# Peptides against a protein of PDB entry 4GMN: the designs that were tried, part 201

Target 1, 375 residues: chain A of PDB entry 4GMN
Amino acid sequence: RYANITLLALVTLASIGTDFQETLVKGNQGSRESPISAADEEWNGFDDADGDAMDVDQKSSSGEDQEEDYEEIDVKEDDEDDDDDSITSEMQADMERVVGADGTDDGDLEDLPTLRELIQTAVPQLIRLSNLPIDSDESLTIQSHALSALNNISWTISCLEFANGENANIHNAWYPTAKKIWRKTILPILEADSADLKLATQVTSLAWAVARVLHGETPTDGNPHRKFISLYHSSKQQAGGNSNSIEEPEDPFQGLGVKCIGVVGSLAHDPAPIEVNREVGVFLVTLLRQSNNVPPAEIVEALNQLFDIYGDEELACDKEVFWKDGFLKHLEEFLPKMRTLTKGIDKRTQPELRTRADEALLNLGRFVQYKKKHA

## One batch from the design tools (peptide; made by RFdiffusion4, then SolubleMPNN)

Design b2_p21_8_s3 (from b2_p21_8, 10 letters changed)
Fold by OpenDDE base, seed 3:
Structure b2_p21_8_s3 (fold): chain B 375 residues (1-375), chain A 21 residues (1-21)
Amino acid sequence: as target 1 above (375 residues)
Amino acid sequence: MELREENRRLRLEFLRSRKPP
């Protein structure tokens, strides 16, 4: 009984984190639909004439009318009015406020009561549940669901705009909690050195969401970037040896390799220690050099991380790592390989991966030109 | 500046269009 109630509450908190994301997506779409005035430019029909009449023949085959009397099973949809509408409505109202609010700089969430309760009440309990001693299958299930809920909440918050002081109140409220998730949930699980790839995938997803907000201010205690690089390499060794393919997620960007790259890339942003930046930068550039054996989605993520880390010439990592370690040469040498890789992705079977690869290729060309101009 | 902002924008749009895993 208590287990089922705890599991239900954890599933509900994970759903809440997802619904909050859907509301953010809808709110961001509505702000961009400036009414493109339907200028009725009469696209004049091009007249061209020629009428060749290919006579495709009539063949008349009279297939017989078997009237299979499909009995309409009148499935009464019992509209169970799930009372879930109340929580979603409060979250929707909080998200409408987040999209519209001139953020007051005080980390006070007075105007965002649902988000306040998520950060101040729910997340501390989820951190506690994710850190319980694993002594049963029930405690393992509780940990997995607590990590899922923390993941969804953290991902949703990481999709907010925090540039230029936007959402500063939410950033300031989340920042200490994100550091607590890192120190209390992520680091202990990474230090336990579990062979459980499912747990490793969950904690790495959460770590990416947290690191997308904390960036180079993510706690460097115990060199977590090296643990994620090690996890990347160990996951590749296991996939190569066992014909029991863990079903690669249908989404190529949900793979453990992509998640590891996303974490370590985020950890290497300014103001990260130069040695952390160097180790990550060398790892990412090494993936590009070894690209023949690397999934396209991981190459796309590695490129995007390199652009974000080294896009600023004023940062210490530009001089001390990018130029000093000769990264421009490796990016320039990779440009023809990226063109071949991107062209090899079928637009019909993998449209999203192709779109992301086309964008990363475009950005790689622009980035190489930018760096050559600022050399 | 312009290249970084455009790359950031395209990535944020992609990440925002994704459901949490």
Scores: peptide ipSAE 0.052, ipTM 0.754, DockQ to the pose 0.727
Fold by OpenDDE base, seed 5:
Structure b2_p21_8_s3 (fold): chain B 375 residues (1-375), chain A 21 residues (1-21)
Amino acid sequence: as target 1 above (375 residues)
Amino acid sequence: MELREENRRLRLEFLRSRKPP
């Protein structure tokens, strides 16, 4: 009985975290002008003239149309549109304020009561529940749901703009809580050395969401970047050995490998220690060098992390790591491989992966040109 | 600066378009 009430409350908090993100996405889409129609600049490819017309005989085999009369079982979908519009009017109003706030409201979280209660009241309880001793299947279920709720809340907050002092009130309220999630939830689970791939995926997703806000200010205690690099390598060894189809996540970007890259990339941002930055940078560049054995989604994420980490020439990591360790050469050598990789992704079966690979290829070309001008 | 901001914007657009994992 108490376990079921706790589970229901955790599922509700996880739903609330999702609904907040969907509202932020919708609100941010409404403020942005129409998708930049990729200008169909018809890149009229080179006129390679000469290729000999081998006459392949069209044998028209007329195979007969067997009309198999599949009886449409009229499954009356009783659309019980239980629109459990669990989005409380208060949550919607808080998200509308967060999306509509042109960063000028240096106001306290007084104007965001639902978000305040999530950060100040709910998250501390979720941290407590994620740290319960695992002594039963019920305790494991409670931990999983607490991690899910923390993940959704942390992802939602990580989608807010915090650059240039935007949403500073939310950032200031979240920052100490994010550090608490890291120290009290993420690190203890990573230190427990569990072979549970599901738990590892959940904690890595949460770690990515938290590290997207904390960046290089993420607590360095116990060298977490090395733990996530180790987890990346361990996950690849397990996938190669057991032909037990871990159902490849329907979304290639939801894979544990992508999540590990996202975490370590975020941890390597300024003001991260130069040695942490170097170890992560070398890991990411090594993935590009070994790209023949790396999923395309992980390559896309590794490139995006490299651009974010080394896109600023004023940062100490540019001189002390990027230039000193010769990363430009590896990016230049990878450019033709990225073109081949991107062209090999089918737009029909994997449209999102193709779009993200086309973007990463474009950005790689721009990044290489930028770095060559600032050499 | 410009390239970092453009890449950051495109990436934030993608991350905002994704459903919570």
Scores: peptide ipSAE 0.055, ipTM 0.759, DockQ to the pose 0.742
Fold by OpenDDE base, seed 4:
Structure b2_p21_8_s3 (fold): chain B 375 residues (1-375), chain A 21 residues (1-21)
Amino acid sequence: as target 1 above (375 residues)
Amino acid sequence: MELREENRRLRLEFLRSRKPP
């Protein structure tokens, strides 16, 4: 009973996080006339398949015919139209304010009551639930749903514009909470070193969403970048051994490898320690050098991370890592390989991957030219 | 700066178009 209520509340919080993202996407698209097709990813419910019907043959006892006249209690199905308007009018109004804020309304988080309660009340409970001792399948399920809710909320917030002081109120409210998620949820799970790839994928997705806001200000305690690099390598070793490949997610960009690259790339941004930046930069450049054995989506993400990390010549990492370790040469040598890779992607079967690869190829050419001009 | 901001915008637009996993 309490478990089911907790699970329902966690599913609802995960849904709210998704619905907020959909509203943000729709609001951002309302300014640009291209309808993205809603892929109805129906949540494929738990197929409890293994009902082994033990054929218990139990015998014949002939108990007597008492015709108890059960009066048909006409249970009126009150069609409670569960108007599961999951998006309250208040949530819609909050999202419209966040999307419609053309940087002029320094709306305090006071003007975003739903988002405030989500950050200040819900997220601290989700952090608590994600840290429960795992002593049962129920506690594991609660952790998974708490991680999913934290993921959806963190992703939604990470999709807000925070450049040029936009959404500074939301950034300022989220920043301490994001650090708390990192220290209380992400680090303990990464330290537990569980062989659970599902949990590793969930925590890595959450870590990416959080690190997209915190960047190089993400807590460096315990060298989490090395753990994600290790997880990247471990995930590749497991995929190579068993023909029961965990079905690579239909979306190439949802792969654990892409998520690991996204995390470590985000962790390497200024003001990250130069040693962290170097280790990540070398990892990313090494993926490009080994690109024959790397999925195209991981190459796209690795390139985008390299552009984001080293796109500013004023940063210490430009001089101390990019130029010092000769990254420009590796990027220039990769340019013809990227052209071949991108052309190898069928635009009919993988239109998104092709579009992102074409973009990354264009940006690689521009980035190499930029760096050559500023050499 | 300009190239980084353009690349970041395109990437943010893509990431905004994606549902959370």
Scores: peptide ipSAE 0.055, ipTM 0.758, DockQ to the pose 0.749; fails the geometry check
Fold by OpenDDE base, seed 1:
Structure b2_p21_8_s3 (fold): chain B 375 residues (1-375), chain A 21 residues (1-21)
Amino acid sequence: as target 1 above (375 residues)
Amino acid sequence: MELREENRRLRLEFLRSRKPP
């Protein structure tokens, strides 16, 4: 009973996170047109539609009182379980500190009460539910739904513009919570080294959404970029070895490989450590060199990550990695391969993949020309 | 500068058009 209520609440939170994206996108599009006061669209709650009460007849069956004498087995509770409560108490105190962080003006989200409650009230509970011991199919289901809700919320927030100080209030409110999701949800699941590809796909999707906001400020403890690179390679080995085709998701960009590339690319942005940037950059360039064995969607994502990471000549990674490790040469050598790859995608069967490949090819040509001018 | 902003916009429009799974 409680599990079903929790699952329904998690599905509802995942839906709210999605619907909030549509609202925020409409609001930010409207702010570029004239300042019409969209202050007053209160979300009017569900209209109580009159559900007909089906009269279920109470048939009174008289059951006879057999007094079975239950012997009280005096199970001595050995008090040794004191150590597990300490982790929950620190996690709870860390939860209260994220809700009670005195230093960010709580006023910054006054105009966004739904987003405030989503970040301050819902996300801490979702983090807790994602960290429950996995002792049953029910606990695994709860974790999966908690991860789905965290994913949808994190994706929604990651689609906001934060450049040039836009949405700074939302960024400042989300940033500590995003770090908490990373440390308390993503890292523990990655460290558990589960063979569950579904769980790995969910946590990697969440990690990408979180890392799209945190970028190179994502916690580097335990070298998470190497874990995601390892997961990328492991996922390719499993798909090649078992003739049980893990049904490639109908959407090529929802594949675990694309998600891994998205995570590690996001982790490599400034101010990431130069060695993290180098390892990721070498990984991405290696995918382009091996492109004959790489899905087109992963190539598109790898290119887009390379453009984002190395698009700025003022960044330390431009001099210390891009130029030192000779990445321009590999991008130039890849241009004719990318043209062939893009032309090989059928516009009728895969229109989105073709559009994204055409965009990535255009951008690759422009990027190579840019880098040649700034050499 | 212009190329990065155009590329970023096209990519953000893409990522926004993707419903969360």
Scores: peptide ipSAE 0.044, ipTM 0.746, DockQ to the pose 0.656

Design b2_p21_8_s4 (from b2_p21_8, 9 letters changed)
Fold by OpenDDE base, seed 4:
Structure b2_p21_8_s4 (fold): chain B 375 residues (1-375), chain A 21 residues (1-21)
Amino acid sequence: as target 1 above (375 residues)
Amino acid sequence: MELQEENRKKTLEFLRSRKPP
């Protein structure tokens, strides 16, 4: 009984986190649809008249009657309209405020009651549940669902704009909680060195969502970047040994390798220690050098992380790592390989991967030109 | 267990043996 109530509550919290993310994504898409004026292009129907009625007559043959009485199996379409109206009017109002806040109103988290309760009440319980001693399949299930709920909430918050002081109230409330998730949930699981690839994937996804907000301010205790680099390499060795179907995730960007790259890239941003930045930068540049054995999605993510880490020439990592360790040369040498890789992706079978690879190739060319101009 | 510890050693050796290029 209590376990089922806890599981239901965790599933509900994970659903809420997803529904919030979907609403934010839909809201951000709606704001980019500036109404392109429907120019009334009167589609003048082409009147083309030509009438040639060719007569071709051909006959004949008579094949027989068999009236097989196919019984109409009345397939009741049970329209289970599972109207999972999980989005409360309060959640929708909170999302409309978060998406519609083009205003500098220093609205306290008081104006976001659902998001406040998620951050202040739910997340501390999820952290507690993710740290239960694993002594049963039930405790493992509770941990998995708690990690899922933490992941969905953390991803949703990481999709908010925090640049220029936007959503500063949410950022300020989330920041200490994100550090608590990192120290209390992520680090202990990474230190347990579990052989559970599912748990490793869940904690890595959560770590990426958290690190997308904390960046280089993510706690460096126990060198977490090295643990994720180790996990990346370990995941590749397991995939190479068993030709049994690890179902490649339908989305190539949901792979553990991509998630590891996203985490370590995010951890390497300023104000990360220069040595952490260097170790991550060398790892990412090494993936590009070894690109023949690296999935295209991981190359795309590694490039994006390199652009974000080293895009600002005023940062200490630009001088002390990018220029000092000669990263420009490696990026230049990778340009022709990236062109070949991108052209090898079929637009029909992998349209998203192709689009993101075309973008990353364009950005790589621009980034190399930028860095050459500022050398 | 042995494979994780060997992978951890290989990764640590990889991180330590790479002098910056």
Scores: peptide ipSAE 0.006, ipTM 0.398, DockQ to the pose 0.020
Fold by OpenDDE base, seed 3:
Structure b2_p21_8_s4 (fold): chain B 375 residues (1-375), chain A 21 residues (1-21)
Amino acid sequence: as target 1 above (375 residues)
Amino acid sequence: MELQEENRKKTLEFLRSRKPP
């Protein structure tokens, strides 16, 4: 009885976290038509001063316009009022406030009562439940659901804009809690050295969501970046041995490899120690050099992380790592391989992967040009 | 334990072997 109530509460908290993410994404899409894949911002470099658009001679081959009469299939929007009874009116009101908030209110979470209760009341209990001794299948199930709920809440919060002091009240409330999730939930599970790939995927997803907010301020105790790099390599060794039994996630970006890259990339941002940044940067550049044996989604993620880490030339990591370790040459040598990789993705079967690869290819070209101007 | 220590060694050897010349 209590276990079922706890499981129902955990499933509900996990649902709330997802529905909260979807509505924040929809609310941000009301202001920006594209889902914030953190990839969709065309990386323009730091200085847009010299707009010498190289005329790419698009030799328009005049293909004859066969006017295929697209019959307007009048898709009657059947307003299926899917009364998704999952979102409370209080949660909707909190979400509308988060989406509509001009970010300037240094106010307490008093105006966001549902989010306040999630961060202050629910998350501390989820951390406790994720740290229970595993002595039964029931305790393992509780841990998995607690990790799922923490993941969904953390992902949702990581989709909020915090640049320029936006959502500062939420950031300030979340930041100490995120550090607590890291130290109390993520690190102990990573140290337990479990061979459970499901648990490893859950904790790595949670670690990415947390690290997307904390960046280089993520606790460096015990060198967690090395644990995630080791997990990445371990996951590849297991996948190569049993090609028949790991259902590749339907979404190529939900793979454990992508999640490991996302975590270590996020951990390497300023103000991360230069040694951490170097180890991560060398890992990422290495994936590009081995691209023939790396899933395309992992290459896309590794590129985006490299752009985010090394985009700013004023950062110590630019001089001490990017230039000193000769990363530009590796990126330039990778450019023709990326073009081949991207062209090899079928737009019909993998449209999202193709779009994100086309964007990452464009950004790679721009990034290489930018870094050549600033050499 | 042993597999993580070996993967950690491989990762560290990998990171060390990839210092640019």
Scores: peptide ipSAE 0.007, ipTM 0.411, DockQ to the pose 0.021
Fold by OpenDDE base, seed 1:
Structure b2_p21_8_s4 (fold): chain B 375 residues (1-375), chain A 21 residues (1-21)
Amino acid sequence: as target 1 above (375 residues)
Amino acid sequence: MELQEENRKKTLEFLRSRKPP
């Protein structure tokens, strides 16, 4: 009973996260034509449609009284209760710190009550549910649904513009919670080193959404960029060894490889440690050099990440990594390969992949030309 | 100076204008 209620709540939270994304996308499109005040869309709750009561005929069968005398086995409760209270108390104190961080004026989300409740009430519970011991198929199902809800919420928030101080109230409210998701959900699951590719894909998707907001301020504890690079390589080895076709996701951009690239790219942004930036930059440039054995979607993502990381010449990583490690030469040498790769994608069968590859090719040409002028 | 800053700004605006996946 409780598990079904928990699962329903998790599915509902995952849906709310998606509906909130649609609302934000519609709001951002509307702001280009007319300043309609976003204040007055009252979420009118679900109308209870009158579901016709199907008359289930209760047949009354009368079976008899056997009084089996169950002997009361006096199971001594051995008081091994001490270890469970420590984890619950630390989790509770940690939830109270996410809610009670004295530095985020609770007033910053007064105009956004649904988002406030999502961040302050729902997300801490989802973190807890994602970090429970996995002892059953039921607990694994709960974790998967909690990760899905966290993913949808985190992706929705990561689609907001935070540049130039836009949505600063939402950023300030989300930032500590995003760090909490990273430390209490993402890192523990990555450290458990599970061979579950579904779980790895879910946690990597969540990690990408979180890292799209935190960028180089993502916690560096345990070198997470190396864990995701290792996961990328492990995923390629497993796909090559077992003739059980891991069904490539129908969407080439939903692959674990693309998600790993998205995470490590996001982690390498300023103000990331220059060593982290270098390791990620070398990884991404190495994918371009090995492009004959890399899916086109991963090449598109790797290019996009390289442009975002190294697009600003004022950043320390431009001098200390991009120029010092000679990345321009590798990008120039990749231009003719990218033209061939992009032309090889059929517009009829893979229209999205072709569009994104045509864009990435255009951007690569512009980026190389930009860097050559600033050499 | 102005043309370099305008080109930098246009490059950064272009990089930022990428639609999320």
Scores: peptide ipSAE 0.024, ipTM 0.586, DockQ to the pose 0.124
Fold by OpenDDE base, seed 2:
Structure b2_p21_8_s4 (fold): chain B 375 residues (1-375), chain A 21 residues (1-21)
Amino acid sequence: as target 1 above (375 residues)
Amino acid sequence: MELQEENRKKTLEFLRSRKPP
């Protein structure tokens, strides 16, 4: 009885976290179409006032596209309006306030009561439930659902803009809680050395969502970046041995490899220790050098993480890691490989992967050009 | 424990061996 009530409450909290995310995405339609699309912004470099726009001569090759008259099979999608009316009027009102809040309001979540209760009341209970002794299938199920709910809440909050002091009230409320999730949920699970790939994927997804807000301020205790790099390599060794047991996720960006890259990339941002940044940067550049054996989605994520980490030339990691360890040469040598990789992705079968690879290729060209100008 | 420490050691040796000169 108590377990079923706990499971129902955890499923409900996980749903609320998803519905909150969808409502944020719908409200933020002016900024970012998808929660993972935070990396899909065209990297414009730094605003150098010298607007030498490279005229990319669009030679319009008039390909005579043969109109193959594909009969539109008018599949009437029966709109089963599953009005999952799960979005409470209070959640919707909180979302409208988050999107409409010009950053003048002093850091009280008084105007965001639903979000306040999620952060202050729900998350501490989810952390407690994720820390139960695993002695039964029931305790493992409770942990999995608690991790799912923490993941959805953490991802939702990680989709808010916190740059330039935006949403500072939410950031200030979330930040200590995010550190608590890291120290009390993520680190203990990573230290338990579980061979459970499902649990590893769940905790890595949660770690990515948390690290997307904490960045280089993520607690460095126990060198978590090395644990995620180790997990990355261990997952690849298991995939190579038992071709039958890792269901490749339907979405290539939901893979454990991508999630590991996203975590370690986020952990390497300023003010991360230069040694953490170096170990992560060398890991990411090493994936590019080994790209023939790396899934395209992991290459895309590794590139985006490299742009985010080393975009700013004023950061200590630019001089002490990027230039000192010769990363520019590796990125430049990777350009022709990235062009080949991107062209090898079928737009019909993998449209999202192709789009994100085209963007990452464009950004790689710009990034290499930028870094050559600022050498 | 042993497998993680070995994988960690291999990972660290790998990262160290791949530092660009």
Scores: peptide ipSAE 0.006, ipTM 0.413, DockQ to the pose 0.021

